Peptides against a protein of PDB entry 6EJA. Designs and how they scored, part 37

Target 1, 276 residues: chain A of PDB entry 6EJA
Amino acid sequence: VEYMPANPVRIAFVLVVHGRASRQLQRMFKAIYHKDHFYYIHVDKRSNYLHRQVLQVSRQYSNVRVTPWRMATIWGGASLLSTYLQSMRDLLEMTDWPWDFFINLSAADYPIRTNDQLVAFLSRYRDMNFLKSHGRDNARFIRKQGLDRLFLECDAHMWRLGDRRIPEGIAVDGGSDWFLLNRRFVEYVTFSTDDLVTKMKQFYSYTLLPAESFFHTVLENSPHCDTMVDNNLRITNWNRKLGCKCQYKHIVDWCGCSPNDFKPQDFHRFQQTARP

## One batch from the design tools (peptide; made by RFdiffusion4, then SolubleMPNN)

Design b1_p11_6_s2 (from b1_p11_6, 4 letters changed)
Fold by OpenDDE base, seed 2:
Structure b1_p11_6_s2 (fold): chain B 276 residues (1-276), chain A 11 residues (1-11)
Amino acid sequence: as target 1 above (276 residues)
Amino acid sequence: ELEALTAAALA
C-alpha cells in the first residue's frame, strides 16, 4: 500500500513560458494539474498570443493565476531570476493559496514522480529543499558558468562587461535551474534583509543563467543550509547533440546548452523513470 | 544521470 500522508503538502507550480509553446504547455498543464495544487504562470511580455491562451486557462480554474506583470526575458538573462523572485513574493502574498512547496517548470522538464508519489515524498520531507548540484569541480563550474564575469542584461542581450570576483566568504554552488523549495526557504529569500540575501541578489542581477546558481548558493550559505537535498526530482529532456551548438551567441556573450522541449512521444518516459 | 549544466565559456 502506498503511503498516504495525513497532512499532504500543496504545491505552487510556477511556469515561465514564452514563444509558441502553446501545445507543449497545454500538454504539460494537463499532465501536472491537480485541484489541490496551485499554478502561477508568467508569460513573456512579447508573447501576447500565448498570454491570451493562458488567460483563458486561468479563467477556467480557480487555482490557476497569471502574473499581472510580464517581463521580457532572454535565454540566460538575469531577468529570469527577477521573474522567479517576484513570483515568489506574489505567492507569499496570496493568503488564499496555502502552498507548502515552490516548484518551477518548463516544457523541457517534468517531475519524475506521479502526483501521489511526489506529494507523499514532499510531505515526508517537507522541511527539505531540493536542488541538484553540478557534481563537478567547482572552479570549473564557476568558469563554465561565467560566474567570475560581469554580465548586463540590456536591449535583449546579455553583455559581458568584464571580470569580477566572487564575494568573499561565499561558497558558490549550482547546477540545475529546476528546483523544489519549501515555503520557509522561499520566505527567507523573499523577506530576509541579511547580508547574504542582499549581496547575492545584487551579485546575481549581473549573472548569466542566475537561476542555476542563485538558490543553491543562497541556501548553502544560509541558516537553512542543512535542509539541502542534492536532487531536484526531475526528468529533463537533454540531448546534447541537439541542444549544445553554442546557438545563443547572438543573445549572450557566452555559449550554452538548452534542453529540448518535451514532445508527445517523450511523455512515456515519465512513467518509466525510476525514483531517484 | 543527466547533466544539469547549460553554460559553456566562449573559446
Scores: peptide ipSAE 0.033, ipTM 0.697, DockQ to the pose 0.040
Fold by OpenDDE base, seed 4:
Structure b1_p11_6_s2 (fold): chain B 276 residues (1-276), chain A 11 residues (1-11)
Amino acid sequence: as target 1 above (276 residues)
Amino acid sequence: ELEALTAAALA
């Protein structure tokens, strides 16, 4: 028996795209598009051609919008978190878009469930937040992520300025930078003025790859901590042998990995991936 | 297990 929700959730998909990923974006968009959901797309400030293409798409669909503001983001840049936070605020201010969940996507990942399955699942667990944790040694995670290091995004570079301390009383966590957040938690992150949110926004404004840890850390230390589910309900095309070559040293004072874009031959995995 | 971490190593 398949679960049929009486009040199906509506999803705000946030896409952060850049460069020459037009074909991949088009494929993903077609795969995830549904008339009952909402799509908010940020195009890198430097990707003008892609921006024009995305604008054309947004004109064809009433539930697709493009951010009127555009940031020049870099790999690992703290500005990516700013992009998400601003998009969250925008989406909360869009009273004509009654979304229930916030989901971020890139051309390098894909939801593991069909739309019907995803909606049914999220409708059943609409009070939960889905963030995948690293599931390993936390101290190692902190070191690997450089969370104990201070970074400054400036002039298209992430400068490592020195060491820093993890805020006292905060249990840091993280993992995937792909998450499914319910509206209530997004409201909390966006509008709360408590010490946790304020402190973490400041802390992560000087953090490498902030989206991999910010929402995890805020959630787990917040009054909403009991809503966390350790799963992001998606697959990513990882090939660490290919993607972990420290190829971003010219951009960031750290070594990192990059997921690979999905190709047509990879799409068979979407249908075969089991529910986590 | 899903791969989640993009950070790799200390520079």
Scores: peptide ipSAE 0.036, ipTM 0.706, DockQ to the pose 0.040
Fold by OpenDDE base, seed 1:
Structure b1_p11_6_s2 (fold): chain B 276 residues (1-276), chain A 11 residues (1-11)
Amino acid sequence: as target 1 above (276 residues)
Amino acid sequence: ELEALTAAALA
């Protein structure tokens, strides 16, 4: 017997896609699609073929939309956070989409539960926000992430300009860039004009891999701090031997790691009944 | 199985 919520949460899935990963996207979409959820897809400005394909899909489903704006994003770029923030604003302005949770997904990250389990869980904890922290020394985290370095995204490159200080009075945190955020917190991040949100948006506009730290930091320093849950309910295919080769040095003035994309057989953990 | 961080280092 599984818990069935009386008022099940509805999820806004945000997918940021690029390149020629049409097959991967199709597999992911089929695995996670449900009529009661919403899907908002951003396609990189440079990925025109993928954009056309995604548009075709969006025309077939009323709960699938594509961002009318498109950014040119790079690995580790600050523009990824901008993409999420703008998507959040868009989703909040979509009055016909009553979503309760914001969830971002990629081919390298997958929910660990079935749709029913996920919905049941989030319905039980609908007032909470799920962000996974790094779980180690914070000073080391800051150094490894380059949070004490100033970066500028320009001409498809993340330029390291110099050193910077962490804002005084702010407890910096971070970890996974995959999160589950409730609507209330998204509203706060999007529309708040308090000093915290204002300063953090500015700070993270010059940050490498900003999505891995921005939401953690804002949440933990905000009036919503008591809603923090140190778990993002994700499985990520990490293989550091394969993913940590400093392969992005040509894109960013930093070395980084990337998880491995899931294979088709990996999608069984979130698959659900196909749409009639 | 949960991984929380994309590791980075100075170039």
Scores: peptide ipSAE 0.030, ipTM 0.677, DockQ to the pose 0.038
Fold by OpenDDE base, seed 5:
Structure b1_p11_6_s2 (fold): chain B 276 residues (1-276), chain A 11 residues (1-11)
Amino acid sequence: as target 1 above (276 residues)
Amino acid sequence: ELEALTAAALA
């Protein structure tokens, strides 16, 4: 029996897109679009064709907007976190968009629930935040993520400058860079001036793959820590045989994996209700 | 289940 919420949550979907995959984006957009939700799309500064296509979509739907600012982001770059943080601020300043949840998406990620299921679920747990942790040895996670290393994003490269210390008293965590955050926590991250948020924003501005750890770490060390749910309700097109070849060595002084973009034949999996 | 770790040190 499906739960029917009396006050259904409204979702702000933040899409960070790049390249020439306009058709793929169009398919995903059509799959997730609903009149009661909001869609805020950032297109990489270098992806002008895609930007034009997305602008056309935004003109057709009142609940679709494109960021007036555009960043040139690289894989693993600290600027990706900046993109999310700025989009959060923008969304909080949009008084005409009463969203309750922030959900980020890319062409390589998709919510596994139908809209009705997702809304029902989030409406029931509207006070919770959904972040998937790595579930492994934390020391190993820190080492593999390079969290104890200082990185500088400059000239489309992530330069490893040296070693650094994790701030005292902070329990670092992380995992998936796909999350579902409630408005209250987003407000906290955006506007709080406490030592935690201030320190972590500074720390993660020199961090590789910051979105995989920033929100986890901030949440778990914050007064909102009791709202943590270790799940992001996502399906990702992972193929490690293809995605784990240290293919970003030319961009980052580190190695990493990446998921694959979804293909049309992959969309059948989006109808599944079971979490991977 | 989604694999969370996406980074690794250079060998």
Scores: peptide ipSAE 0.062, ipTM 0.735, DockQ to the pose 0.041; fails the geometry check

Design b1_p11_6_s3 (from b1_p11_6, 5 letters changed)
Fold by OpenDDE base, seed 3:
Structure b1_p11_6_s3 (fold): chain B 276 residues (1-276), chain A 11 residues (1-11)
Amino acid sequence: as target 1 above (276 residues)
Amino acid sequence: SLEELTAAALA
């Protein structure tokens, strides 16, 4: 089933990239580029070569921008969440970019669905947020993710400082660190001063692999909880041929390779799976 | 495991 929307959604693709894989990024970018979407690229502070290459690309396309700030991130580090949050704020402040959805990507992603399919689907469900949960025992998830442990990112290292408690009244959830979030929810996460958002930002600043559960947890405990769809609708897959390494897939969607990628036949299913 | 995750995060 394909829907031809009269008012197609526009997507802000946030690319978090590092290393020297400029050719790979170029190939991926070419495959996902569309004039109606927006591309905001963060290059790791240590990846100067890649940064130069990305800047060249951004100068060629009006809908491609590079973050003026750059963070040094490590895999699983809390700084990754900071990168996303700051990118979200930046994108909301870009009044000339009327995006409707936020989608995160890495340089190793490769599109497996067409733009038309994605846009049609998201246009039909523009009020929903798409995050894939782990689908297992939540207590086990907490333990394995170390959510009950306090971490500090320092000197490119995640230091385990000790134990901590999950905030009272908060239902923690998570799974894939690949998500599709609508603008309204991004606005909430960015600008809300309620206790939930404030506490969760603080909590996750000391969290290992924060992007895998922050948005899930905030959404499910927020007034927007009814907008959650337990599917990340990934249009890209990790290209294993290009050196993609999937780790801990049995616990989390570490590499972004989700077996629950978006399928055109999922229209009916998604109508039934909206979380109340 | 948490130890494995921690180790991976250090890379």
Scores: peptide ipSAE 0.022, ipTM 0.632, DockQ to the pose 0.086
Fold by OpenDDE base, seed 4:
Structure b1_p11_6_s3 (fold): chain B 276 residues (1-276), chain A 11 residues (1-11)
Amino acid sequence: as target 1 above (276 residues)
Amino acid sequence: SLEELTAAALA
């Protein structure tokens, strides 16, 4: 039995792209594009050629826009969270784009469901937020993520300055940096002036890989905590053998992992994969 | 899930 929503949700897809990922972006865009959704694309400040290409796409579709501002982001940089937060604010201020869900994407991942399935699912659970947790020991997660370390993004580098304490009374959580957030929670994150949001924004401005933990932590410690669903409905091309070799040590005072770009040969997984 | 953490760690 297929669920046919009477009021189908509309999705704001936020794409953060950089470098020479033109082909990957084009492939992903074709896979996820639908006339009823909205696409807001941020291109790295240094990726001018890609920016020009994306602008051309945005001119062809009324529901595709490019951020007028551009940040120079690095792997693991705190500025990535700033990018998302600013994008959220922009999208909330776009009164002509009545989106219900915020979904971030990169060239390295895809939604695991067809558009119809995704819309049906989110329409049924429109009051929920989908964030995938690490599913392991939380103390280990904190150590691996370096959440108890202070980082400063400066001069295209994440400098490790020293140790720091986790804010008192906050239960830290995290996992995937790919999430599906409903508009209500995005509004809360964007406009709330409570102590939680204020302190977490400050805390994560000095955090490595902040998007992997910020939204999880804020949600679970917020009045919206009951809306948490431990699933992000994503497929990502992970290969730890290839992606975990300290390839970013030159820009981050930390070793990390990154997903690999999808290749045409990986497409079969999109069709066969169920919920993660 | 096929997705893992893009976790960082000390070298």
Scores: peptide ipSAE 0.020, ipTM 0.628, DockQ to the pose 0.038; fails the geometry check
Fold by OpenDDE base, seed 5:
Structure b1_p11_6_s3 (fold): chain B 276 residues (1-276), chain A 11 residues (1-11)
Amino acid sequence: as target 1 above (276 residues)
Amino acid sequence: SLEELTAAALA
């Protein structure tokens, strides 16, 4: 027995892809594709082969588009947030795509629920925003994320320039950079000129891994704070043995972990996973 | 959740 919504939500899936992971992208796309949803794909400026492949897909489906602009992003780079923000603006300007939710995806994560379950759930909670918090000590989170440090993205590197202050009166939060945001909140983030949004956009333009904290922080300090749900309904392919080797030290003046792309042999994990 | 904090300070 599953809830069948009278007015089902339509989802804008935003995919940020790079490298040569064509197979992973194809698998994910096939798994999440539905005619009633929309797919907006950004391909890294340096990934020309992948871009050609994605363009071919976009020509076959009317509800699949590729960003006409392409950024060269690095792990942890502030430009990733810029990519999301620009994508949000683009999607809001697409009057022919009446989407209700913004969902970002990569080859390293999948929605836990089936399409029907996801749509039913989001249709029931269409006024909510789903962001998963770290669930740990906030001071520790700030330190580990380097939120009290100033970073500059330049020459494909995140340079640590020094210390900085967390803005007073702002409750900083974060966790997963995979989220489900309703259109109303996306509109707020995109077009609001209030002090919060303006200040946070500036603050996070010099932030390491900004997508893990920006939307959390903006939402929780905004008039929309009551729409926060501490869950992102995702399964992410984390492997600490492989992903936590400080492997990005050469491009970031910081250490960090990263998830791994899903492989066919990882499929069994989807069958055993509950809500994180 | 299978997730963990991504970033860590340099030693």
Scores: peptide ipSAE 0.034, ipTM 0.693, DockQ to the pose 0.041
Fold by OpenDDE base, seed 1:
Structure b1_p11_6_s3 (fold): chain B 276 residues (1-276), chain A 11 residues (1-11)
Amino acid sequence: as target 1 above (276 residues)
Amino acid sequence: SLEELTAAALA
């Protein structure tokens, strides 16, 4: 028996997709779709086929929308954070979508709870933000993430320009780039003009893999710091033996790893029972 | 953990 909250939270799922894996996306979408949630999908500017497919889906469901703007994103690019930030702004401006949580998803991860469990949990902790931290040596984290390096995204490449200092007074943190953020914090990130948000947006616009650290850092240094929960409530299919080959060196002046995409059978934890 | 991070420094 699962607890059913009286005022269940509604989730805005943000999907940033690229390539031609329309079938994979459809499988994932079907696995996570629920009529009470909202789905905002950004398709890479270069993925026209996928865009057409996603548009077709969006026309079939009233709670599915596609970003009217499209960015050309690259692995590790700062533009990914821009994509999230713009999506957040868009979602906040959608008055007809009363969402309570922002959740980003990819084919490489999925929520570890069923929809009912997730909703129940988030409804109980609706004032919290869920960000998984690396939880180890922060200095090592900074080095490995290249946070002390200045990057410029230009011409589909992340150029390493040199070294930089971490802003004074800022405790940098990070970990998973998959997070669950409540609306209040999203509003703060989107509309705050305080020194923290302003400086961090600037700092992370020149950062490799910014989504793995931006929200962590902003949250922990903000007045909302007490709302952090060190958990992102999801599973990522990591296989370092397969995913860590420095395969992105051609587009980024850094090395990186990629998690494995989940297959249809992997989405059993978030299967929906109520689907149109 | 750091093992779950995607980035790795270049030599």
Scores: peptide ipSAE 0.071, ipTM 0.747, DockQ to the pose 0.047

Design b1_p11_6_s4 (from b1_p11_6, 7 letters changed)
Fold by OpenDDE base, seed 1:
Structure b1_p11_6_s4 (fold): chain B 276 residues (1-276), chain A 11 residues (1-11)
Amino acid sequence: as target 1 above (276 residues)
Amino acid sequence: DLEKRTAEALA
């Protein structure tokens, strides 16, 4: 029997989907859907068929919405961070959706706990933010991530323009681009006008794979730094032999790795249970 | 591994 919190947290799940991932999305949606949570789905601007399918789903469920705006995103593109930031703003402006946590998902990773376990856990630690760090040499991480390089997303390509300096006085960190952020921190990121948030938004608008580092860096250098937990409570289907072949060099002036999508048999890792 | 993506230097 799972512990049932008196005031269970409600989660805003943000899904960024593209291409022909209709079946995968449907499977994931069925696995994670709960009436007490919220689902905000962004469909790539180029994926019109998928968009129509997602719209149909959103019309059937009151707690499912689709972004009215759509971006054309590429692997490693800075626009992914823009997508998250805009989604955060939208969700904060939705006064009828009282969510407590922001969680991004894709078909490449899943929460490792059941819904009841996840809700119980987050309800206990509702003041914390969960971001998984790389856990290695930070200087090496910066180099591998290309954080000391300037990138420009243009014409569906990430152009490497040159070198740049990491802002002084900022402790850069990063790792997984999958995170669990509490509403308070999301509010800070969205509405703060302090020098940290302003500069980091500018810095990361020219960054490769910005979501892997932006939130870590902002959090750790912010007044909310003591709320960080080095765990995102996820399982990623890594297969470096398959996913690390510099397969994206035609899209970005950099190389990278991608995990494999989960198969239906993997959905047991996140099961929706009935909540009393 | 909890990371969805990781970057590697191009040349």
Scores: peptide ipSAE 0.027, ipTM 0.673, DockQ to the pose 0.079
Fold by OpenDDE base, seed 4:
Structure b1_p11_6_s4 (fold): chain B 276 residues (1-276), chain A 11 residues (1-11)
Amino acid sequence: as target 1 above (276 residues)
Amino acid sequence: DLEKRTAEALA
């Protein structure tokens, strides 16, 4: 269902990229690019080739910027959350970019709607936040995520230091690390000094895969809790047989899964309607 | 959810 909104939302797309897959990034960028949106790209500190390529793109488009700071982010690293949080702060400080929604993307995950559909949808639900939950038992989720474990990101490794308790009074939730957040909630996360945000930032600085749970947990325990929609409007190219081989144990003291990168033949999925 | 992680490792 589409309609022409009177005041269409503008989206800040945050891309966190690494490696040398410049062609893939280019394809993704072209697929999601629109003149009315904004694109803020973080290139891993170790990916200098890709950084040069992205800089070239940013020079060609006024609504594309590259983070002046670069982090070395490993799979599952707490630094990924730091990357998002800093990006959010940067975007809020960019007064010349009046964005309404924050959307993170990688080469392995795409919005499932055309730009017009996405804009129409978000314009209708501009007060909502879209985060997909795990859909399983919460206790099982905590165990699988290792949320009850303390991790330290150091020397390009996520070290498991021991056990920890979930903060009292906090309802933990999470699932996908791909989300659509409205500006108001991003402002809250960025600038709030309340106990919730403060404690959660501290807690998740020692968390494995923090982006999969931080925003969910903060939102659900915040005054903005009623704005949550259990859907991230994403299509992910999952192949668990290929992606769930504990391939990251050399980086983290944990096992996880990763989806396959989208191939050119997969781009047709971007134009599909949202799944319930 | 570990099975929902969409970011891939660098190495």
Scores: peptide ipSAE 0.027, ipTM 0.669, DockQ to the pose 0.040; fails the geometry check
Fold by OpenDDE base, seed 3:
Structure b1_p11_6_s4 (fold): chain B 276 residues (1-276), chain A 11 residues (1-11)
Amino acid sequence: as target 1 above (276 residues)
Amino acid sequence: DLEKRTAEALA
């Protein structure tokens, strides 16, 4: 859908970054920055250089903030979910940031859709949540994801403690760790005290790569289950080829690329532009 | 695969 909405949605971009890839982050940020959106950046506790660089950016833009707390995360760590959940709470408490959608990004992500297209699409479907499912055998997914295994994140290590059972009555789902969630659902995840949210937070605190499954599972088992969208086929003039290795698991076609795969000059084509 | 992913996570 490509139209100019009367009440365009505003997006809270949550960037979870680490390492020393400041230039990459800067390029990505320039590509996705828009004055009408909000950017909340978490820098790994161990990435002090990057943190300093990000702070400089946040001082230049009023709609860019850095998390005052910083977690040390590892690949596949359960703490990544904690990072998202805490950032969601923070964003909901920021009364001066009236965002409508939550979108997570890393420094390696590159947008391949224009701001106008994204905003138009989300504005049309502002009551929906966008999570891409694996679309395969669920039992296989559970095994491959290790959802039937118990993990403990401790001292920058994911310890496999043993087997576990998936809670009864819960339909587990997942796929992409890239998601677009509306504010209403984020509020539910953040503040609900029902058994679903409570149990899933507990369950996924011992889960490998929890972000790939937590929000899917919570959404599909919640009263908001009918708001799930499993694809982005409604976007007009979809461009799926940018010359980099794209993860097709995303609802909105954004790529996780390296600088070698995606040239800085290419960002000009996808740079966010101001709306009339 | 879980085994591969676990190995990477444990590293």
Scores: peptide ipSAE 0.018, ipTM 0.663, DockQ to the pose 0.098
Fold by OpenDDE base, seed 5:
Structure b1_p11_6_s4 (fold): chain B 276 residues (1-276), chain A 11 residues (1-11)
Amino acid sequence: as target 1 above (276 residues)
Amino acid sequence: DLEKRTAEALA
């Protein structure tokens, strides 16, 4: 018999979308939509057609909202973290949306559980935060991520300005930029004025791919450190041969990899995939 | 395109 929680968690799904991903978004939305959850969608400032489409959806569902602000984000840009942080603040200020978990999604990373399974699981572990670490040598991770380098997002480009030091006393970690965070930790990140949060927000405002490391690092160095689970309960469509071509040098003074978008034929794998 | 990312240092 499947576990049925007495007080099921409610999830705030945050979707950051851009370009011509209307079909992908529609598929994702249909797959994850439930009347008991909440959906907060940010559309890139440059994607006006998509924005209009998403607005139409938001008008049809009371638990779907679109960010009134829109950012023009770039690959690897620090502004992506700003998008998440602002979304978190917005969601915390929405008193009519009593969500318990924050989950970000894209077409390249899909939950491996059904809604019922996910809710049951998170309801059982509602005090935990789910962040997947790189699982490699930390020094190598720092080098590959460019965490010891200073970046400036300006004029649709990530400029590498020079070297920098990791703040003293901080244990850096990271990995996946897809996470499941409980409301309490989101509140901490949003409203805490302690040195950790303050310094990390400053540090990561000049960081490449900040979402892959910010929440990991803040969590592990915070009073909430014992709530970390090294798992994000996701499946990612990785094809490194296709996704690792250093294709972003035109916008970032660095190289990186990207997963591939899921296609309709890929969805069959979700039913067969094992728990990570 | 904006998707999940993994950084790699320049060679």
Scores: peptide ipSAE 0.041, ipTM 0.726, DockQ to the pose 0.058; fails the geometry check

